# Peptides against a protein of PDB entry 6A30: the designs that were tried, part 71

Target 1, 150 residues: chain A of PDB entry 6A30
Amino acid sequence: AQDADNVLQPIMDLLDSNLTLFAKICEKTVLKRVLKELWKLVMNTMERTIVLPPLTDQTMIGTLLRKHGKGLEKGRVKLPSHSDGTQMIFNAAKELGQLSKLKDHMVREEAKSLTPKQCAVVELALDTIKQYFHAGGVGLKKTFLEKSPD

## One batch from the design tools (peptide; made by RFdiffusion4, then SolubleMPNN)

Design b2_p19_5_s2 (from b2_p19_5, 9 letters changed)
Fold by OpenDDE base, seed 1:
Structure b2_p19_5_s2 (fold): chain B 150 residues (1-150), chain A 19 residues (1-19)
Amino acid sequence: as target 1 above (150 residues)
Amino acid sequence: SSSQKRIEELTKKLKEARA
């Protein structure tokens, strides 16, 4: 439990800062959409970080930005401004580059595969981050969080 | 846990934003 908390602290710091700002400036429906996009971004980043340890943060972020940047255009999300919404996601993705700290906690320098202990920590971390995005029921729905972000 | 406290804090902030 403590290990999972330690792993999640950096990402929660980034998310808290962004979500606090978004909660203040976004309408409810916009905020929900932002949460969904952040969830997808976080999950994809975590998955790639865990499964593909040799990838650099810049490579992961660049791939995620290319993948999700196209998604914002397709979804006709009623953002206050198309440019503003895209820029917010872009900025959030850049900040999420600091997820390398999560990588450093989860992957041994010499090992490409997770140990059983690390797997247990990852599972607990994933459960915790789902709770974070659910936010006592005012965030994302459990049904959404249980589905694959892809 | 520390994470649970942060979840509670976020919950509070989001509730306040919806009010």
Scores: peptide ipSAE 0.465, ipTM 0.901, DockQ to the pose 0.696
Fold by OpenDDE base, seed 5:
Structure b2_p19_5_s2 (fold): chain B 150 residues (1-150), chain A 19 residues (1-19)
Amino acid sequence: as target 1 above (150 residues)
Amino acid sequence: SSSQKRIEELTKKLKEARA
């Protein structure tokens, strides 16, 4: 469980900041659409991270995401507390663009089989992130989360 | 867990956004 949490922390750190902003500035329908796109991005990123580098460590996914997330944070515009709505939208769009770059930094390497322990960690991580996006029923529907992100 | 706490926090934020 702790290993799964460690893997998810970098993703959740990035998502928490962005989703908090989007929840504040987006209309409900737009917010749902953003959530769906973020879900697809996260799933694709996780898939590539699992398939690409041999998970030599259960925290490798987290480490990679942390590394890339840190790079994204460097470009994050400091949102002044008193930014007008228009500026906030532009800043949010920039943040989304940065998240998209996270995917581009994932290079597919030779797929290695995970150990049973690693599989268990990944499974728990996937279940947890689904719960995160479901958000007690106010986020994405379970039926959507269970479908392929394709 | 830390993740569960974060899920609860997100849930709260999204509920507030819908209200």
Scores: peptide ipSAE 0.475, ipTM 0.902, DockQ to the pose 0.677
Fold by OpenDDE base, seed 2:
Structure b2_p19_5_s2 (fold): chain B 150 residues (1-150), chain A 19 residues (1-19)
Amino acid sequence: as target 1 above (150 residues)
Amino acid sequence: SSSQKRIEELTKKLKEARA
């Protein structure tokens, strides 16, 4: 469980920050759309990462998310306190675009077998992130989360 | 867990936004 948490912390930091902003400035339907797009992005990124991991005690997901999470913190755009909603959305979108870059930098290699422990960590991480996006029923529907994002 | 706390926090924030 702790390993899964460690894997998810960097991405959750990014998501929490951006979703907090979107929750404040977006109407309900817009917010749902944002959640759906973020879900697709996260799932696609995780899928690519799972295929690449070296046989280490940590998952490739954890390594990549940690690396890029640190980069995102350094490059995080400080939103002006007095910017209008449009500018805020633009800035937030720019930050979220960094996740897209992460996806693009992942080159699919031959699927490596994960150890049972690594598989368990990945499964728990996936379940946890689904719960995150479901957000106690206020976020995305379970039926949506269980479908392929592609 | 830390993740569960974050889920709860997000849930709260989204509920507040919806209300």
Scores: peptide ipSAE 0.500, ipTM 0.909, DockQ to the pose 0.698
Fold by OpenDDE base, seed 3:
Structure b2_p19_5_s2 (fold): chain B 150 residues (1-150), chain A 19 residues (1-19)
Amino acid sequence: as target 1 above (150 residues)
Amino acid sequence: SSSQKRIEELTKKLKEARA
């Protein structure tokens, strides 16, 4: 449990700052959309970091933005401050690009295979981050969180 | 748990934003 907390601490630090800001400036519908996009970015980044060879932050961010950024753009989500919601997500994604270092925190071995201990830590970390995005029921729905972000 | 405390804090902040 402590190992999972240590792994998630940097991620939650970054998410807490961004989500606190978004909660203040976004209306309910926009905030939900932002949460969904952030969830996809976080999960995709974690999957790539754990199961794939390390990617450069630029390459990873570019791929994630291309896949997920269009979904937000299609909805023409704008913030009440007249800021483009897509631009806000892009900025958040750039900051979240630091999640590529998660592998260094979770997996000490360059090996593609995780040890049983590492698997247990990853499982607990994933469950914890789902709870984080659910936020006691005021965040994302459990049914959404159980679906693949792909 | 530090993570659980942070989840509770976020929950509180999001609830306050709805209010």
Scores: peptide ipSAE 0.500, ipTM 0.909, DockQ to the pose 0.707

Design b2_p19_5_s3 (from b2_p19_5, 11 letters changed)
Fold by OpenDDE base, seed 3:
Structure b2_p19_5_s3 (fold): chain B 150 residues (1-150), chain A 19 residues (1-19)
Amino acid sequence: as target 1 above (150 residues)
Amino acid sequence: SKSQERIEKLTKKMKEALK
């Protein structure tokens, strides 16, 4: 659905610009940690989008992602050398530490009842993103993805 | 959909990276 696409586009932009780079420079264990933090960020962003602004508000999603994940959203950068990569990972680790505190800054918003249309959009978007993070079984575990990040 | 195709491509890349 077009509405689901509107929700997914800013998320996909984040994933495309950052995760591909992290996948190249991080060892598997570090990458999995990055994925877990990004999963939480994405889920929280989606939740806010559902509760407060219209699902079609890509600018709001972008703002939320930038506010909480700006450290990870360095644009598509040239793949660093080994030395540069180490420094980048160090910086990323520092930024991930800030993401772990995201929960403390999130106001528990009362969930509004979703219309059938909104429900369908959320389901489609959620399934799509879960598929990405699961990555055919080599990414995050299904049991982890089924848990609330809050 | 356009978004579905895009996410499938990204997923494939991630799968390869995590092998």
Scores: peptide ipSAE 0.374, ipTM 0.876, DockQ to the pose 0.584
Fold by OpenDDE base, seed 5:
Structure b2_p19_5_s3 (fold): chain B 150 residues (1-150), chain A 19 residues (1-19)
Amino acid sequence: as target 1 above (150 residues)
Amino acid sequence: SKSQERIEKLTKKMKEALK
């Protein structure tokens, strides 16, 4: 559905921009840790956005993620093609730290109930995101994804 | 959907990174 796409697009942009970088420079164990942190960030963002305003064509999730994504891009040090691995990891860690700031800028408003249609859209979006993080079994475990990040 | 296609692409990249 179009509404699901509206929710997913900003999330996909965030994941594409950050995980592509981390996947290149991190060994598997570190990458899994990064994935867990990103999962928590995404879930917390969705939870806060879903509970507060109605889902519109420009969802609050989309707005928040786009706003903070731009901040991350500005903070992304162009990784020199020839930077040593240590410097790359340092830069990646700095970028990851900037992602965590997304939580600090979230405003909680009055909780609102979703319509059945909105619930269906959210469920579809969540299933799609879980599929990505699970990555056919090589990513995060299903048991982890089924639990609340809080 | 456009998002589903993107997820599939990203998932493939993730699988390759984590193999």
Scores: peptide ipSAE 0.372, ipTM 0.876, DockQ to the pose 0.570
Fold by OpenDDE base, seed 1:
Structure b2_p19_5_s3 (fold): chain B 150 residues (1-150), chain A 19 residues (1-19)
Amino acid sequence: as target 1 above (150 residues)
Amino acid sequence: SKSQERIEKLTKKMKEALK
């Protein structure tokens, strides 16, 4: 349980920061699109963390999210004028799009098999994150969340 | 767990944003 909390904490920080920002500036349909991109980002980050050699799971997720989150935190610009908000969304979408493309360039180093403990932690983390994105049925559909973003 | 409590709070925020 403590290990799962360590994995989830950086992800929740990212989600909280982004949700707070986008909830204020986006209408519902745009927000749903943003959630789909955030889901892809989270899944890609988790996949990379699992595939990368077990450096302390916490440090890798934190570093990956910090490296990618620094780009997003730089987007915590002052509530820009109406024109600036659109540009911020565009820039954020562009950054998220670039992160999704990074999946194609990561050389699958030999996926070291996760230990049973690591598998359990990842499963718990995934279930928790799926719950967040589903948001009691008002968020992303279960069918979307259950499909592996291959 | 602390993480579960936090995710519930975040979920609530998301629900409010999607109303």
Scores: peptide ipSAE 0.374, ipTM 0.876, DockQ to the pose 0.596
Fold by OpenDDE base, seed 4:
Structure b2_p19_5_s3 (fold): chain B 150 residues (1-150), chain A 19 residues (1-19)
Amino acid sequence: as target 1 above (150 residues)
Amino acid sequence: SKSQERIEKLTKKMKEALK
């Protein structure tokens, strides 16, 4: 549905911008930790967007994701052309620190009532994002994804 | 959808990174 696409596009931009880099530079365990933090960020962002709303257009989600994404990007470390593994891990750890800080600045509010259509759109979006983070079983566990982020 | 296609592509990349 077009409405689901409107929700997903800003999220995809965030994920593409951040996870592509991390996937290249992180060891698997570090990458999984990054994924957990990004999952929390995405979930909190979506939650806030739904609560502050109305969830009527891509603008609010996009704005929130850009705001938080920029915050994350400001902490992004550029890798040298010949970065060694140790430096990559250091950079990844630094990025994780920035992610955690960003997450802590996200305020959780009480969810407002959504129309059935809005609920369906959100559900579809969430399912799609969960698939990404699960990565066919090699990413985050389903049990983790089904729980509300702390 | 376009978004679904994008997420599938990204998912594939993630799978490759985590294999």
Scores: peptide ipSAE 0.374, ipTM 0.877, DockQ to the pose 0.595

Design b2_p19_5_s4 (from b2_p19_5, 8 letters changed)
Fold by OpenDDE base, seed 4:
Structure b2_p19_5_s4 (fold): chain B 150 residues (1-150), chain A 19 residues (1-19)
Amino acid sequence: as target 1 above (150 residues)
Amino acid sequence: SSSQERIKELTKKLKEALE
């Protein structure tokens, strides 16, 4: 429970920071696009955390997510207030897409083996996040969420 | 857990935005 919380809290922070405003200002189709990009970002971040550093360091997940979250926030803040809202959202979504591809520039190392406990925690976190993005059926499709975010 | 409560709230907000 605590371990899952340690994994989920940084993710929740990322989602809260990046979706709260978008949820309020975006029309549904744009919001779904943003969700897709955020999904990719979250999945890539989690994957990187598993592949490169030991998962035992929960602070690393937080650091990675915070770094990406700050990047997303910076992209948002740079949008002029007087620009067309649709264009602003589009640009933000595009930037999210770029950030989600940061994984492509990372040197991949051999995936580290996780303990059964760690696997269970990651699985729980993943399921929880999927449920969030699915949003009771009004969000991303299950088929999309079950595919590789690559 | 606190995270579960948070995600439920966030999910609710997201659902409201998408409905």
Scores: peptide ipSAE 0.560, ipTM 0.931, DockQ to the pose 0.577
Fold by OpenDDE base, seed 5:
Structure b2_p19_5_s4 (fold): chain B 150 residues (1-150), chain A 19 residues (1-19)
Amino acid sequence: as target 1 above (150 residues)
Amino acid sequence: SSSQERIKELTKKLKEALE
C-alpha cells in the first residue's frame, strides 16, 4: 500500500546508504554489530514516530525517517573509490559513531493508540524490515528481532 | 509495491555480504 511505501522508503534509504560500505569492508561479526545498531535505530525511530507526533498522516513517518537518515548522512564522509582499506575502516568507524549519537537522541515516549489502518501499515512495515534484517537466516536472529530494541 | 521490490534487492545484497 502507498502508506506502507511512505514508511518503508526512507528506511530503505537509510539501510542502503549505511550498509553498502560496511558490507564491503567489514567481516561478518562487525557487520552483524552494525546491523544490530541499525535495527535499534530503526525501531526507535519508528516507535518515536508512532508515539510522539499524532500519526495523523503517514507522510509524517516518512518525513521523520528521512530527517534521521539525512542526519546520519551528514556525518558520513564521502569515500573516494580509491581509498585504502585503512582509511575506509576509519571512516566507517566514524560513521558508526554518528549512528550511535543519533540513536542516543532517540527518546522513548508514551505509546499512542493507532487506528486499524495505521496499525496495519506499521505491521506491514515491521514485517518487511524484520525480513530484511533476518536475511533468510544469515542476518540477525528472530529472537533478537522480537525483543525490545533497548 | 516499489518498496517490496526494493527491499528484496537490498535483502539479496545483505545475504551476499553475510554468506
Scores: peptide ipSAE 0.553, ipTM 0.929, DockQ to the pose 0.524
Fold by OpenDDE base, seed 2:
Structure b2_p19_5_s4 (fold): chain B 150 residues (1-150), chain A 19 residues (1-19)
Amino acid sequence: as target 1 above (150 residues)
Amino acid sequence: SSSQERIKELTKKLKEALE
């Protein structure tokens, strides 16, 4: 349970901070696209975490998310005034553009063998995150979530 | 777990944004 928390907490921090902002400034269709990009980021980060650093290293996971999520907020997002709305949207769109290129810039390294415990943690984390992105059926489709990130 | 509870709350927020 603690190991799963170590994996999930940084991810949730990213999701909470960024989606709070995007949910307020984006219409539904755009928000779904944001979700897809965030999904890719999370999956790629998890993959790298499995391959390189220990899964139990919460700090490392957080660092990886921050590094690859360039410009994304890691904490509570304060919304600017309406006068800054256009600029805010522009900046957010720019950040999404960076996320879309993440896969192309990630170097796949030799995978480490996982212990049964580590496998269980990863499975739990993955299931949890899939549930989030599916959002009871109003979010991303199951078929999308079951495929490797594009 | 703490994470499970938190993710439920986040999911609720996301649902609200998508409904």
Scores: peptide ipSAE 0.562, ipTM 0.931, DockQ to the pose 0.535
Fold by OpenDDE base, seed 1:
Structure b2_p19_5_s4 (fold): chain B 150 residues (1-150), chain A 19 residues (1-19)
Amino acid sequence: as target 1 above (150 residues)
Amino acid sequence: SSSQERIKELTKKLKEALE
């Protein structure tokens, strides 16, 4: 549905922006840690969006994610050389720190009730995102994805 | 949908990185 697309596109932009470089240069263990932090960030952002007034469009998720994504990008260390392993590790550590801090600042507010339509959109979006993070079984485990990110 | 196509591509990239 178009509504689901409106929710998913900004999320995918955030994921793509944060994982493209890491997926290329990081070893699997580090990449999985990044994935876990991104998962928590996305879940917290979605929860906050649900708390928004019922009259707000589903596109508000995109606005929130875009704001947070831009904040992370601005804080990303530009590596002068991607061949420098030390710099890559430093950048990875910094990015993880930024993600963690951002997550911690996203306090859960009291969830508002969603309309049936809104519920369907959120469920579809959530399933799609879980599929991404699971990555056919090589990513995050289903047990992790099914639990609260807190 | 466009989003479903895009997420499949992103997932493929992630899988390749984790294999």
Scores: peptide ipSAE 0.556, ipTM 0.930, DockQ to the pose 0.574

Design b2_p19_6_s1 (from b2_p19_6, 12 letters changed)
Fold by OpenDDE base, seed 1:
Structure b2_p19_6_s1 (fold): chain B 150 residues (1-150), chain A 19 residues (1-19)
Amino acid sequence: as target 1 above (150 residues)
Amino acid sequence: AEEIRQKFRDSYQAVLDKA
């Protein structure tokens, strides 16, 4: 529990900060779309952290931003302050890209198979993040979260 | 907006309380 909390707390603080901002500036439908993109970003970051060798922080951020930045452009949601809101989302996504530092908390050393303890922490972390994004039913649907590549 | 955020936080706390 404490180990999982130590890993999750920085993520949750970052998510809470960003969600606070998005909740203030986005309509409910836009917020759900933002949540889906944040979910994908978090899951991708976790997957890369667990499965992929440490790519340099800059390459991961650049690849994530380039891959997800193209997806946000096609949805012309006219947010009233277009430039500032999009830039804030971009900056928030960039900050979330620093979750690559989650590697420093979850996987310090060599490409060894996760110990049973580390597996339990990862499972707890995943469940916590799923519950966070579900938000008692007001967030993302469980079916969407369960279909996301674990 | 704040209500939604609080529900996210409550969901997180509920998992921590079970762990």
Scores: peptide ipSAE 0.240, ipTM 0.810, DockQ to the pose 0.621
Fold by OpenDDE base, seed 4:
Structure b2_p19_6_s1 (fold): chain B 150 residues (1-150), chain A 19 residues (1-19)
Amino acid sequence: as target 1 above (150 residues)
Amino acid sequence: AEEIRQKFRDSYQAVLDKA
């Protein structure tokens, strides 16, 4: 439990901060779309954290997020506030990219297969994040969360 | 908006209490 909390707490703090911001500026439909993009970003970051050895270059995650962020430009979600909601999502993604520092804490050893203990921690972390995004039914649908490749 | 955020936090806390 404590090991999972140490991994999850930075993610949850970042998500709570971003949700606080987005909840103030977005209507419900836009917020739902933002949640889906945040979910994809978190899942992708976790997958890379598990599969890829700690890439020393923090710049690579930033560059990958920037490449995916260009696809969001075509959806003219006119967020009413002057700071382009796209830029806020990009900044949130950049901050989530700093979760690569969490990779330095979890992946001490070489590209070795996760130990059974490490697998259990990752499974608990994934379940926690799924429950967080479901938010007792007011967040993302369970069917959407379960379709994400585990 | 605050109610939604509170539900997210409650869901996280519920997992921590079970672990």
Scores: peptide ipSAE 0.108, ipTM 0.694, DockQ to the pose 0.573
Fold by OpenDDE base, seed 3:
Structure b2_p19_6_s1 (fold): chain B 150 residues (1-150), chain A 19 residues (1-19)
Amino acid sequence: as target 1 above (150 residues)
Amino acid sequence: AEEIRQKFRDSYQAVLDKA
């Protein structure tokens, strides 16, 4: 449980921060699309983190997320005018692009087989994230979440 | 885990309610 929380917390902090931001700047329909893309990103990141020993990557993900998250905190989100919202989306997309680059760095490390403990942590993490994105039925559809490669 | 799940659901619901 504690290990799973350690894995989840950086991801959830990122998700909460991004979702909070997008909820403020996007209409509900746009937000749902953003959620789908975030889900794909998270699943891809987790899938790759599963292939790589989770602990070292969490620090890197956490550091990257913290470096990028600090940029989000200092912006007193004055409800950006439409122009500012676009810039925030652009910045978020740029941050997501950097996560993709991190993804490429993570792929280069040899796929070490996860220990049974690591597998259990990842399974718990995936289940929690699925539930988060589903949010009791108000979020993404369960069928969409289940189609993501685990 | 259940407590965490509930917090996330609540957080997500709060986001959706604002959207």
Scores: peptide ipSAE 0.145, ipTM 0.721, DockQ to the pose 0.110
Fold by OpenDDE base, seed 5:
Structure b2_p19_6_s1 (fold): chain B 150 residues (1-150), chain A 19 residues (1-19)
Amino acid sequence: as target 1 above (150 residues)
Amino acid sequence: AEEIRQKFRDSYQAVLDKA
């Protein structure tokens, strides 16, 4: 549990920050699209972190997500607090475009074998992230989350 | 917006409490 929490906490902090931003600026339909892109980004980042570096660095997934989220954060700082709804939608669309571009820059590397302990941590992490994105039914659909390649 | 965010956090915490 503690090992999983150490890996997940930086990811969840980033997700909470992004969700807070997007929930304020996006209509429901746009928000769902943002959540789908965030989900894909998280899954791709986890896959690469498992494949590339040994999971010895518990902060690596969070660091990778933060590094890739820099374009999104730059967009966040420029969001005027008093922008009209049209400007907010435009900004949200721009942020979605940045997330999609970020996904395309993530190169697939070959899966390395994990130890049984590392596999258990990854499984717990994946379950936690799925539960987070589902959010008791107000987030992404279970069918969408289950179709994502683990 | 805050209600939705809270549901996401609650879902995360529920998994941690079981793990």
Scores: peptide ipSAE 0.111, ipTM 0.697, DockQ to the pose 0.583

Design b2_p19_6_s2 (from b2_p19_6, 12 letters changed)
Fold by OpenDDE base, seed 4:
Structure b2_p19_6_s2 (fold): chain B 150 residues (1-150), chain A 19 residues (1-19)
Amino acid sequence: as target 1 above (150 residues)
Amino acid sequence: MEEIRKKFRQARQDVLDKA
């Protein structure tokens, strides 16, 4: 559904940018921790984007997520030196923190019940995201993804 | 949806290649 694509595209841009960065910079153990936080962020963002009034908020969330995603320029990320890696992690953590603040601003509207269409979109999106975060077994454990509050 | 799936598959592969 076009609405699903509109909701998921900003999330995909966020994930593509951040995970590519983190996979290059982080050790496996650190990467897993980052993935867990990104998972929580994605779930919260999806919930809010879908539950909150569609028109003005999709543009705002899309713009906010795009603004945060665009800060990671498409530059051929040369393997950053260790110092560059730490700074990039810090910047990415700041971006995640800003998304968390967006969370606090959006909470005030009463969660309307999802339409059947919105539910179907969420279910499909969640399945895809779970597969992504599992990453063939090298990412997050299936048990973690399944126990995450939907 | 298919485009999203494609992006996730690609992103997953990128993570796998680096893990």
Scores: peptide ipSAE 0.034, ipTM 0.576, DockQ to the pose 0.112
Fold by OpenDDE base, seed 2:
Parts: C-alpha cells; structure tokens; sequence
Structure b2_p19_6_s2 (fold): chain B 150 residues (1-150), chain A 19 residues (1-19)
C-alpha cells in the first residue's frame, strides 16, 4: 500500500493540477477528451516506469513530472480571455508532449521481470488510476478504462 | 467542475483507504 502510494503520489499530484486547470477552462466534453489523452499518457508513463529499473528511478520520474508540473503551478489561472484559454490548452498540451519526449530518453532496458511485489504495486496503482479517471462516473467510462490496450 | 474535482479526490482517497 505505502509503496503504491509513493509511486502514485507524483502522478496524482500532476493529474490533480492538470485537471484543476482543465476543469476551469474546458467544457465537460472537452474535459473528457483531455482525460482520454491524460489516460493514455499515464498508462504509457506507467508502462515505462514499470519496465524501467527499480524504485530509485521513480524519484527521478516524479522529479521530472514535478519539474514539468511546476511550470503549471505558477499560473494562477486568471480566467483567461477566450484567446488565453486556447493558449493555456496549447501550453498544457505542450507540457504533456514533453512528457512524451521523456519516452525517448528512457532507454529500453530489457523488460526485467517484475517481482511479485512490484506486480502487486503496479496492479494497485492501475486500479487507483482507473478509479481516479472514472471519478464516480463523471470521468471516463469503465468500459473505456478496461478495454484500453494501454 | 468542482464536483468533478471532488469526485477525483474522493476516488483517490477511497483506494488509499482500501489499500
């Protein structure tokens, strides 16, 4: 449990920050689209984090996610004028795009077989993230989360 | 929108409480 929380906390903090921003700027339909993209990003990041070397590197990913997330914290979202909202979405998408570039620097270390403990942590983390994205039915549909090939 | 944020936070807490 605690290990899973330690892994999830940086991701959740990033997601909470982004969702707070998007929830202020986006309509419900746009928010759902953003959530789908965030879901893909999180799944891809987790897959890589799991495939990549032990817990010490999670601090680096958390730090990288925090470093990229800190750029978003300074924006006390003054309700941007309609023009500023588009720019904020673009900037947020750009920041998410930078997380995708983290993808290229993560050397394909050979898929080290996860220890049973690591598998349990990952399963718990995945369940937590699914519940988070479902958000009691206001987020993504369970069917989407379950059928995601990610 | 605040309701969505609340539900996200609650979902997180619910999983942590079960874990």
Amino acid sequence: as target 1 above (150 residues)
Amino acid sequence: MEEIRKKFRQARQDVLDKA
Scores: peptide ipSAE 0.064, ipTM 0.635, DockQ to the pose 0.560
Fold by OpenDDE base, seed 1:
Structure b2_p19_6_s2 (fold): chain B 150 residues (1-150), chain A 19 residues (1-19)
Amino acid sequence: as target 1 above (150 residues)
Amino acid sequence: MEEIRKKFRQARQDVLDKA
């Protein structure tokens, strides 16, 4: 449980900040598309974070995510004028894009088989993330979450 | 939109309460 929470907390903090913003500025159809892309990103990031680095590097990713997450200071969300919303989406996309660059710097260490403990953490983390993205039926469909190749 | 935010927050809390 605690190991899963340690992996999930940085992801959930990032998602909470971004989803709160997107839920304010996006219509339902756009939000669903954003959620699908975030789902893919989270799955790819989680796979890499749990499978590739030894537990010692999780603190570095958490610290990197926390250092970049602190730049989202409590900017008083002045209801951005329509022009400011586009810039916020661009900045959020840029921040999410930096997570994709983390993809290139993680040396493909050999796909070591997950230990039973790591598998249990992954399963718990996946169930949590699926519940979060489903959001009681207002988010992504269960069928999409279960059938996703990611 | 507020309902979506509420459900996301609730889903997160439900997981934290079960963990």
Scores: peptide ipSAE 0.059, ipTM 0.626, DockQ to the pose 0.454; fails the geometry check
Fold by OpenDDE base, seed 3:
Structure b2_p19_6_s2 (fold): chain B 150 residues (1-150), chain A 19 residues (1-19)
Amino acid sequence: as target 1 above (150 residues)
Amino acid sequence: MEEIRKKFRQARQDVLDKA
């Protein structure tokens, strides 16, 4: 449980920050698209974080995710003027792009067989994240979540 | 949005309570 929570916490922080922003500035259709892309990103990041790097690198990814999440200053969300909204989207896209680059730098180390502990963490994390993105039907469709490369 | 967050928080808590 605690290990799963340790993995989930950085993901939750990332999702909460980004989804809050996008929910405020995006139309419903755009938001759904963003959710799909975030789902893919989260799945890829989680897989790599759990499967490839030792726990020490998780702190680095968590710190990177946290550093990028902290850039969303608790600034009084002045309803961004149209210009501010565009800049925020651009910044968020840039941050997501940096996460993608981090993906490229994580060398495909050979798929080491997951330890039983890692498997348990993955299972718990995946179930929780699926429930989050589905959100009782207000989020992503179950069919999309089940077809994703978990 | 808030409903999504609520469901996530609940899901997380449910996992923690079962472990």
Scores: peptide ipSAE 0.066, ipTM 0.637, DockQ to the pose 0.420; fails the geometry check

